# Peptides against a protein of PDB entry 9IZ0, part 206

Target 1, 345 residues: chain A of PDB entry 9IZ0
Amino acid sequence: ITCLGSNGHTYKQLVKGGNDDLRQDAVMEQVFEQVNGFLRSYRKTSQRNLSMRTYKVIPLALKTGVIEWVQDTIPLGEYLDSAHKVYHPKEWSLSTCRKLIAEKQMEDLETRLKVYDLVCRHYRPVFRHFFLESYADPVQWFTTQTNYARSTAVASVLGHVLGLGDRHGQNILIDKTSGEVIHIDLGIAFEQGKKLPVPECVPFRLTRDVVDGMGITGVEGVFRRCMEFTLETLRREEDSLLSVLEVLRYDPLFSWLISPLRRMKKQKMQLENFNQPESGNITTDASRDPKIQRNNVSGESEAERAILKVRQKLSSTLSVEASVGELIRIAQDPSYLALMFCGWS

## One batch from the design tools (peptide; made by RFdiffusion4, then SolubleMPNN)

Design b2_p21_1_s4 (from b2_p21_1, 9 letters changed)
Fold by OpenDDE base, seed 2:
Structure b2_p21_1_s4 (fold): chain B 345 residues (1-345), chain A 21 residues (1-21)
Amino acid sequence: as target 1 above (345 residues)
Amino acid sequence: EEKEKRKKLFEELLKKLEERE
């Protein structure tokens, strides 16, 4: 739809209908707005204009809402698939890489690491070309690449602290004007990504293509320093952040758990991304639903557990530098990336 | 008291959500 704003500007809006609970996205965007307040109040982050890019979500009903259409964006995964075909036309297709990883999903770590390395050698990073193609002016190139590294650093810290899941290349938009990242589909938070059919093992997405976009310094430039300043700000504002999350504990509409329906939908999407249409009757013998004892683990106890995990991630037991160093190490570790659905790009 | 303060803060956050709509 197109809406006329009270300011006289016309805004395109996406009406989303279906099985996606937009209330969780709306709540997470409000948490990001509060964090953006902390980032603006702290000298080290405000001087760098550090922020999480947000978008407006208006939930109209249980499964319908209006989402702000972010103009001049492209999904990271769409750009990478296109660019890889242009720059590396003799390398393996994304579908071939996905198939090889899937075929070895049940194998040991050593076998999965060998397949991951093999895929990485036949599917090289290309995301540096986004900046080289889009920005002919050297100042604009440097500015947008810097904005990308800054926004990715903020999103990485927040994604870790809030336990954001489902961070695949279609859920990360690139703003073509600023180079900033925009995270969408926030319905997997507080480490619920570990409950997906392919568990999420990394704190945030820091794949080879995500690093290639940072330019010649990779993670050791603007990115690391901006992660450190962001984490320092969040540690300083721990009580304020926890107070915001404690408010969500009393939201009767907020789901601290991934719904079985959303889990099944994500499972189907993962399987469809691996399967060419072989007409094989996968009789999903739905009969062995393990009796998940619906222990009425009150939504309150899951909220408390989530808040405790956020507090633990903000712990000052390690320096900011040591904590960021370990997060960057884990996010790039082949032993974790080889276990992921798409850890090579 | 803390539960009621948190409920009020939630209602204020919801109201700020609704006022931005």
Scores: peptide ipSAE 0.009, ipTM 0.372, DockQ to the pose 0.017
Fold by OpenDDE base, seed 4:
Structure b2_p21_1_s4 (fold): chain B 345 residues (1-345), chain A 21 residues (1-21)
Amino acid sequence: as target 1 above (345 residues)
Amino acid sequence: EEKEKRKKLFEELLKKLEERE
């Protein structure tokens, strides 16, 4: 829909109808706005204009709402698929890569690493071309690439701390004007991505293409430093952040757990993306044992565990530099990326 | 000061949650 604002400007809005709970997105966007307040209050982050790029979410009803249409954006995965066909037309298709990773999903780590390496050799990074294509002016190129590295650093720290999941290339938008990343579909948080059929095992998305977009310095430039400043800010404001999350503990509408329906939807999407024939014997026999009393671990106990994990991630036991160094290492480790649904790009 | 800042943040968040019910 297009709405006329009180300022006389027309704004496109996406009406999202369906089974997706926009309340969770809207709550996470509110947490990001509070974190953006912390980033603005701290000199090291403020002087760099560090922020999590947000979008407006207005829940209208259960599973229905209005999302601000982010103009001039492209999904990272859409750009990468298109650009890969242009720059590497003789390399493997994304579907071929997905198929090979899926065929080896149940194999040992050594076999999965060999397949991951094979895929990586036949699907090379292209995301640097986004900046080269979009910005002929060297100042715009440098500015947008810097904004990309900064926004990715903030999103990486926040994504780790809040345990954001489902960070696939369709849930990360690139602003074609600023080079900033916009994270969408925030319904998998507090490490619930580990409960997906393909468990998430990286702290944030730092794949080869995500790094290629940072240019020649990769992670060792603006990105690392902006991660450090962001983590330093979040450690300083730990109690403020935890107080924000404690409000959500008492929100009866906030789900600390991935809904079974959302898990099944993501499972189906993962299976469809693998073109695996329905091996008819995944009877989700989760219906048949009535003696798994799902201990209704009260939503309160799951909230408490989530908040405790956030506190643990903000621990000052390691330096900011050591903590960021380890996060970057893990996020790029082939032993983790080879286990992911799409760890090669 | 920090306790007052937290209280204000909490009150603003509560108000935004209540305006959605």
Scores: peptide ipSAE 0.012, ipTM 0.364, DockQ to the pose 0.015
Fold by OpenDDE base, seed 3:
Structure b2_p21_1_s4 (fold): chain B 345 residues (1-345), chain A 21 residues (1-21)
Amino acid sequence: as target 1 above (345 residues)
Amino acid sequence: EEKEKRKKLFEELLKKLEERE
């Protein structure tokens, strides 16, 4: 829908209906606005305009709501698939890479690492071209690439601390005006992404294309320093952040568990991306849903465990620099990236 | 009753957060 504001500006809004509970997304956006308050209060983060980009979510009923339509955005995965076909037309298709990783999903780590390396050699990074194509002015190019590295650093720290899962290229928008990242579909928080059929093994998305967008310095410089300043701010505001999460613990509308419908939808999307339709009538008898033991962990016990994990991630046992260094190392480790659905791009 | 108690506690906690900004 399109709404005319009292200021005379026209705003596009997406009315979402169906099986997606927008209440989880709305609550996570409220947590990000509170964190953005903390980032504005500290000189080191405020001077760099560090923020998590948010979007307005208004839940209307169970599985229905209005979402702000973020104008001038593109999904990261859509840009990368298009750009890869232009810049590397002789390399493997994204579908070929996905198929090879899928066929080896049940193999040992050594075999999965060999397949990941093979895919990486036949699917090279291209995300640097987004900035080179979109910004002819050198000052705009440098500014937007800097904004990208800054926003990715904030989102990476928050993604780790809040345990945001399923951060694939379709759940990350790029703002074409600012170069900033916008994370969408926030219905998997507090490490519930580790319970997916293909688990999120990394603390945040730091794939070869995510790094290629940072320019010649990669993770070194703007990205690393902005992660450090963001983590320093969150450690100082630990009690304030935990107080926000305690409010969330008592929210009767928030689910600390992934909804069975979202899990099935994500599992189906993962499986459909593995099964190209070979036209064979395999009547796979859908009757043996493997009894993934629903450990009847009360939502209250999951909330307590989630808050405890946030506190552990904010601990001052390591320096900010050492903690950020280890997070960057793990997020780029081939042993974790080879286990992901799409760890090569 | 327990849902209404949780809702009231949530509204009181939100108000305490708004009073700290």
Scores: peptide ipSAE 0.006, ipTM 0.355, DockQ to the pose 0.016
Fold by OpenDDE base, seed 1:
Structure b2_p21_1_s4 (fold): chain B 345 residues (1-345), chain A 21 residues (1-21)
Amino acid sequence: as target 1 above (345 residues)
Amino acid sequence: EEKEKRKKLFEELLKKLEERE
């Protein structure tokens, strides 16, 4: 919808209705705003303008809200599919790659690694072309690629610390003006992505195309250093961050667990995306509510476990450099990426 | 009542966001 603001400006807004808990998105955006406060207060992060890009989420009801339409954005997955057809028209289609990975999803790790390697050889990275095509001025090219690497670093640290899941190419927007990443659909947090039918095994998305967008240095430069500065800031502000999460512990409306319905919906989407081209209208009419027994794990016990995991991820037991080094290693490990729904791009 | 409280919270949030732009 397009709304006229009180200031006379027209704003595009997305009205989201359905079974998605927009409260979780709104809460995660509030956590990101607090983290952006920490990043602005700390010299090493403020000097680099490090921030998590946020979007306005306003929950109007338990399952309905208004989401700000982020102007001048494109989903990463949409760009990559389009660019891959242009730059590598003789390579495999995204649908062929998805099919081959899916056909082997129940096989052993060795078989899945062989299929992943085969897919990687027939679906090469193209995301560097986003910056080369969009920015004819070398200064603007370098600036936007730097902003991309910076924003991806912040999002990667926050995504790991908060255990953000469902980080597929449609849930990551690229700002065409700044080159920054914007993470959307924040309804899978606190490692609930590990409970999906295809478990999320990586701390954040660092696929070959995500790295290709960083330019010739890949992860070795702006990205690694900005992850280090972001993690250093979050470790410094651990008590402040945990205090924000403790407020959520007492919110009776916050869901620390992925609902069985949302799990089933994501399962169906993972299965249906094997058979249909990405038409952006997934109106899944979730008509019949199976009475799935609520395992009476007290929401309080799951909140406590989630907060404990956040504290553990902020532990100073390892150096910032060692911690970031291990996160980057795991996020790029073929043994994990081969297990993912889309680990090749 | 709960709809009206949410509408007010929404209007306050919008206002705080407009004051930052």
Scores: peptide ipSAE 0.000, ipTM 0.295, DockQ to the pose 0.017

Design b2_p21_2_s3 (from b2_p21_2, 12 letters changed)
Fold by OpenDDE base, seed 1:
Structure b2_p21_2_s3 (fold): chain B 345 residues (1-345), chain A 21 residues (1-21)
Amino acid sequence: as target 1 above (345 residues)
Amino acid sequence: DKIEKEKKEREELIKEWEEKR
């Protein structure tokens, strides 16, 4: 839909209908707005205009809402697939890479690492070209690449701290004007991504293409320093952040657990968005209800565990530099990336 | 010529920013 604002501007909005509870996305955006308050209050982050890019989510009903259409964006994965075909037309297709990784999904880590390395050699990074193509002016190029590295750093720290899952290339938008990242589909938080069939083992997405977009300094540039300043801010504001999360503990509409339906739907969408429509009747034999022992872990005890994990991630046991160094190391570790659905790009 | 100029200006901006760090 297109709405005319009281300011005379037209805003495109996506009316999302279906089975997805937009309340979780709306709540996570509210958390990001509060965190953006902390980032604006702290000198080191404020001087760099560090923020998590937010979008407006208005839940109209449990399963229906209006999402702000983020104008002038492209999904990272859409750009990368297109650019890879242009810059590396003799390399493997994304479908070939996905197939090889999927065929080895049940194999040991050593076998998965060998396949991941093989895929990496036949699917090279291209994301640096986004900035080179989109921005002719050198100052605009430098500014937008810097904004990308900054926004990616903030999103990486927040994604780790809040345990954001499902951070694939379709859930990360690039703003074509600013170069900033916008994270969408926030329905997997508090490490619920580890409960997916392909468990998320990385703290945030820091694949080769995500790094290639940072330019020649890679992670050792703006990105590392902005992660450090962001983490330092969140450690300083720990009690404020935890107080915001405690309010969510009492929100009866907030789900601390991924619903079985949402898990199945995301599984199906992961399979469908990545398989070309070869007309294979995947008869999902819905007849094997895995007896998920409903351990009646009260929603309260899940909230408490989630908040405790956030507190643990904000612990000052390690320096900011050591903590960021370890996060960057883990996020780039082939032993974790080889386990991902798309860890090579 | 123009592309090579723009590339050089980008390299100078990177260098200046690395020196100011």
Scores: peptide ipSAE 0.026, ipTM 0.604, DockQ to the pose 0.013
Fold by OpenDDE base, seed 5:
Structure b2_p21_2_s3 (fold): chain B 345 residues (1-345), chain A 21 residues (1-21)
Amino acid sequence: as target 1 above (345 residues)
Amino acid sequence: DKIEKEKKEREELIKEWEEKR
């Protein structure tokens, strides 16, 4: 919808209705705004304008709300699918790669690594082309690529610390004006991505295409340094961040667990990628809801575990440089990426 | 050191742009 603001400006807004918990998104956006306050207060992050890009979420009900339409954005996965067809027309299709990885999903790590490596050879990174084709001015090109590396670094640290899941290419928008990343669909947090049918094993998305967008320096430039400054800021503000999360502990409407419905929706989307569309009316007889035993793990116990994990991730036991180095290593490790739903791009 | 590293990264990025133009 398009709304006229009280300031006389027209704003496009996405009305989201259905099974999406916009309240989880709204709460995570509030956490990001608090973190953006910390990043603005710290000299090393403020001088670089480090921020998590946010969008306005207005929950109208538990399952309905209005989302600010982020103008001039594209989903990373949409860009990559189009760009791979243009720049590498002789390589494998995304559907072929998905099929091969999925066929080996139940196999051992060695078999999955072999298939992942094979897919990687037949599906090369292209995300560097986004910056080259979008910006004719060198200063704008350099600025936007720098903004991409900076915003990806902030999002990577925050994504790790808060345990953000479901970070696939459709849930990461690229701002075509600034080059910044915008994370959407924030309802999988506090490591609940590990409970998905395909568990998420990486701390954040740092696939070959995500790295390719950083240009020639890859992770060894602006990205690594901005991760270090972001983590240094979050360690300094640990008590402030934990206090924000403790408020959520007592919010009866915040879910520390992935909803069974969201888990089923993700399972269905993962299965639909296996079946070619045979035109068969699968009447999903909604009557066979398996009685998922609500293990009444008290929401308080899961909140406490989540906060303890955040505290552990902010631990000063390792230097900032060592901690960031290990996170970057794990996020790029083929042994983890081969286990992901789409770890090659 | 850090400022020189940021300068060098900028020069490498400009060079990468010039090679792709």
Scores: peptide ipSAE 0.008, ipTM 0.392, DockQ to the pose 0.014
Fold by OpenDDE base, seed 4:
Structure b2_p21_2_s3 (fold): chain B 345 residues (1-345), chain A 21 residues (1-21)
Amino acid sequence: as target 1 above (345 residues)
Amino acid sequence: DKIEKEKKEREELIKEWEEKR
């Protein structure tokens, strides 16, 4: 839909209906807006214009709402699939890579590492080409690549601290104008990604293509320094951030747990990407919805555990540099990436 | 030539930006 704002500007809006709780997205966007306030208040972050890119979410009902249409964006995964076909037409398809990783999902780590390495050799990074193709002017290229590295650093720290899951290439948009990342579909937070059928083992998405977009320095330089400044800001504002999360503890519409329906939807989407269409009617009779009486006591304990985990991630026990160094190491570790649904790109 | 020149100009811009910060 297109809405006329009170300022006389027209805004495109996406009406989303279905099984996804838009209240989760709206709440996470509110947290990001508060964090953006902290980032603006500190010299080290404000001088770099560090922010989490946000979009407006208006929940209308428990599963329906209006989302701001982010203009001039492309999903990272859509760009990468298209660019890989252009730049590496002799390499494996994304579907072939997914199939090989999936066929070995139940195997040992050594076997999974061998398959991950094989996939990596047959699916090379291409995301640097986004900036090379989109920006003919060297200053514009450098500015947009810098904005990408900065926005990815902020999103990586926030994604780790808040335990954002489901950070696949379709849930990460690239702004074609600024080069900034926009994270969408925020319904998996507080480490609930670890409860997916393919558990998320990395703190944030720092795959080879995510790094290739940072340019020649990769993670070293702009990205690392912007992660450090962001984490330093969040540690200083720990009490303010925790107070924001405590308000969410009492929101009856906010879910600290992944919904069984969302878990099943993700399970189906993961399985459907593995089954070629051999016509076998497995009618899984989904007719047993156990009426899980949500005992209110379980939700409160999960919120407390989530807040405690956020506090632990903000701990000053390690330096900012040591903490960021370890996060970058883990996010790039093949032993974790080989376990992911799409850790190679 | 043109692509290598642009790469070098980009590396210099990165280096200059890293030295200024």
Scores: peptide ipSAE 0.023, ipTM 0.540, DockQ to the pose 0.013
Fold by OpenDDE base, seed 2:
Structure b2_p21_2_s3 (fold): chain B 345 residues (1-345), chain A 21 residues (1-21)
Amino acid sequence: as target 1 above (345 residues)
Amino acid sequence: DKIEKEKKEREELIKEWEEKR
């Protein structure tokens, strides 16, 4: 829909209907706006204009809402698929890489590492080209690449602290004007990504293409420093952040657990990527619901566990530099990336 | 040649800007 603003400008709005619970997205965007308040109040983050890019989500019903249309954006995964075909036309297709990783999903770590390395050698990073293509002016190129590294750093720290999952290339938008990242589909939070059929083992997405977009300095430039300043701000504002999360504890509409419907949808999407057209009727007997022991863990007990994990991630036991260093190490570790659905790009 | 020269000039400008901040 197109809305006329009080300023006389027209704004595009996406009306989303179906099976997507926008309430969790709306709540997480509210948490990001509060965190953006902390980032604006702290000198080191404010001086750099560090923020999580947000978008407006208005849930209208259980399965319907209005989302702000983020203009001039592209999904990271859409850009990478197109750019890889242009810059590396002799390399493997994304479908070939996905197939090889998937065929080895049940194998040992050594076998999965060998396949991951093989895929990495036949599918090279291309995301640097986004900035080189989009910006002829050197100052604009540098500014947008810097904005990308900064926004990715903020999103990486927040994504780790809040335990954001499902950070695939379609859930990360790039703003073509600023170079900033916009995270969408926030329905997997508080480490519920570890409960997916392919468990998420990395704190945030820091794949080779995500790093390639940072330019020649990679993670050791603007990205690392901005992660440190962001984490320092969040540690300073720990009580304020926890107070925001405690309000969510009492929200009867907020789900601290992944919904069975979202889990099934993700399982189906993972299986559809496995369905070669030649395999006849595998009746997915949906009747083998593994008896998820309905541990009647009250929603309150899961909220409390989530808040405790946030507090643990904000612990000052390690320096900011040591904590960021370890997060960057883990996020780039082939032993974790080889376990992911798409850890190579 | 020209693209490689422009890349190198960009890398030097980056380095100077990172050293000033």
Scores: peptide ipSAE 0.013, ipTM 0.423, DockQ to the pose 0.013

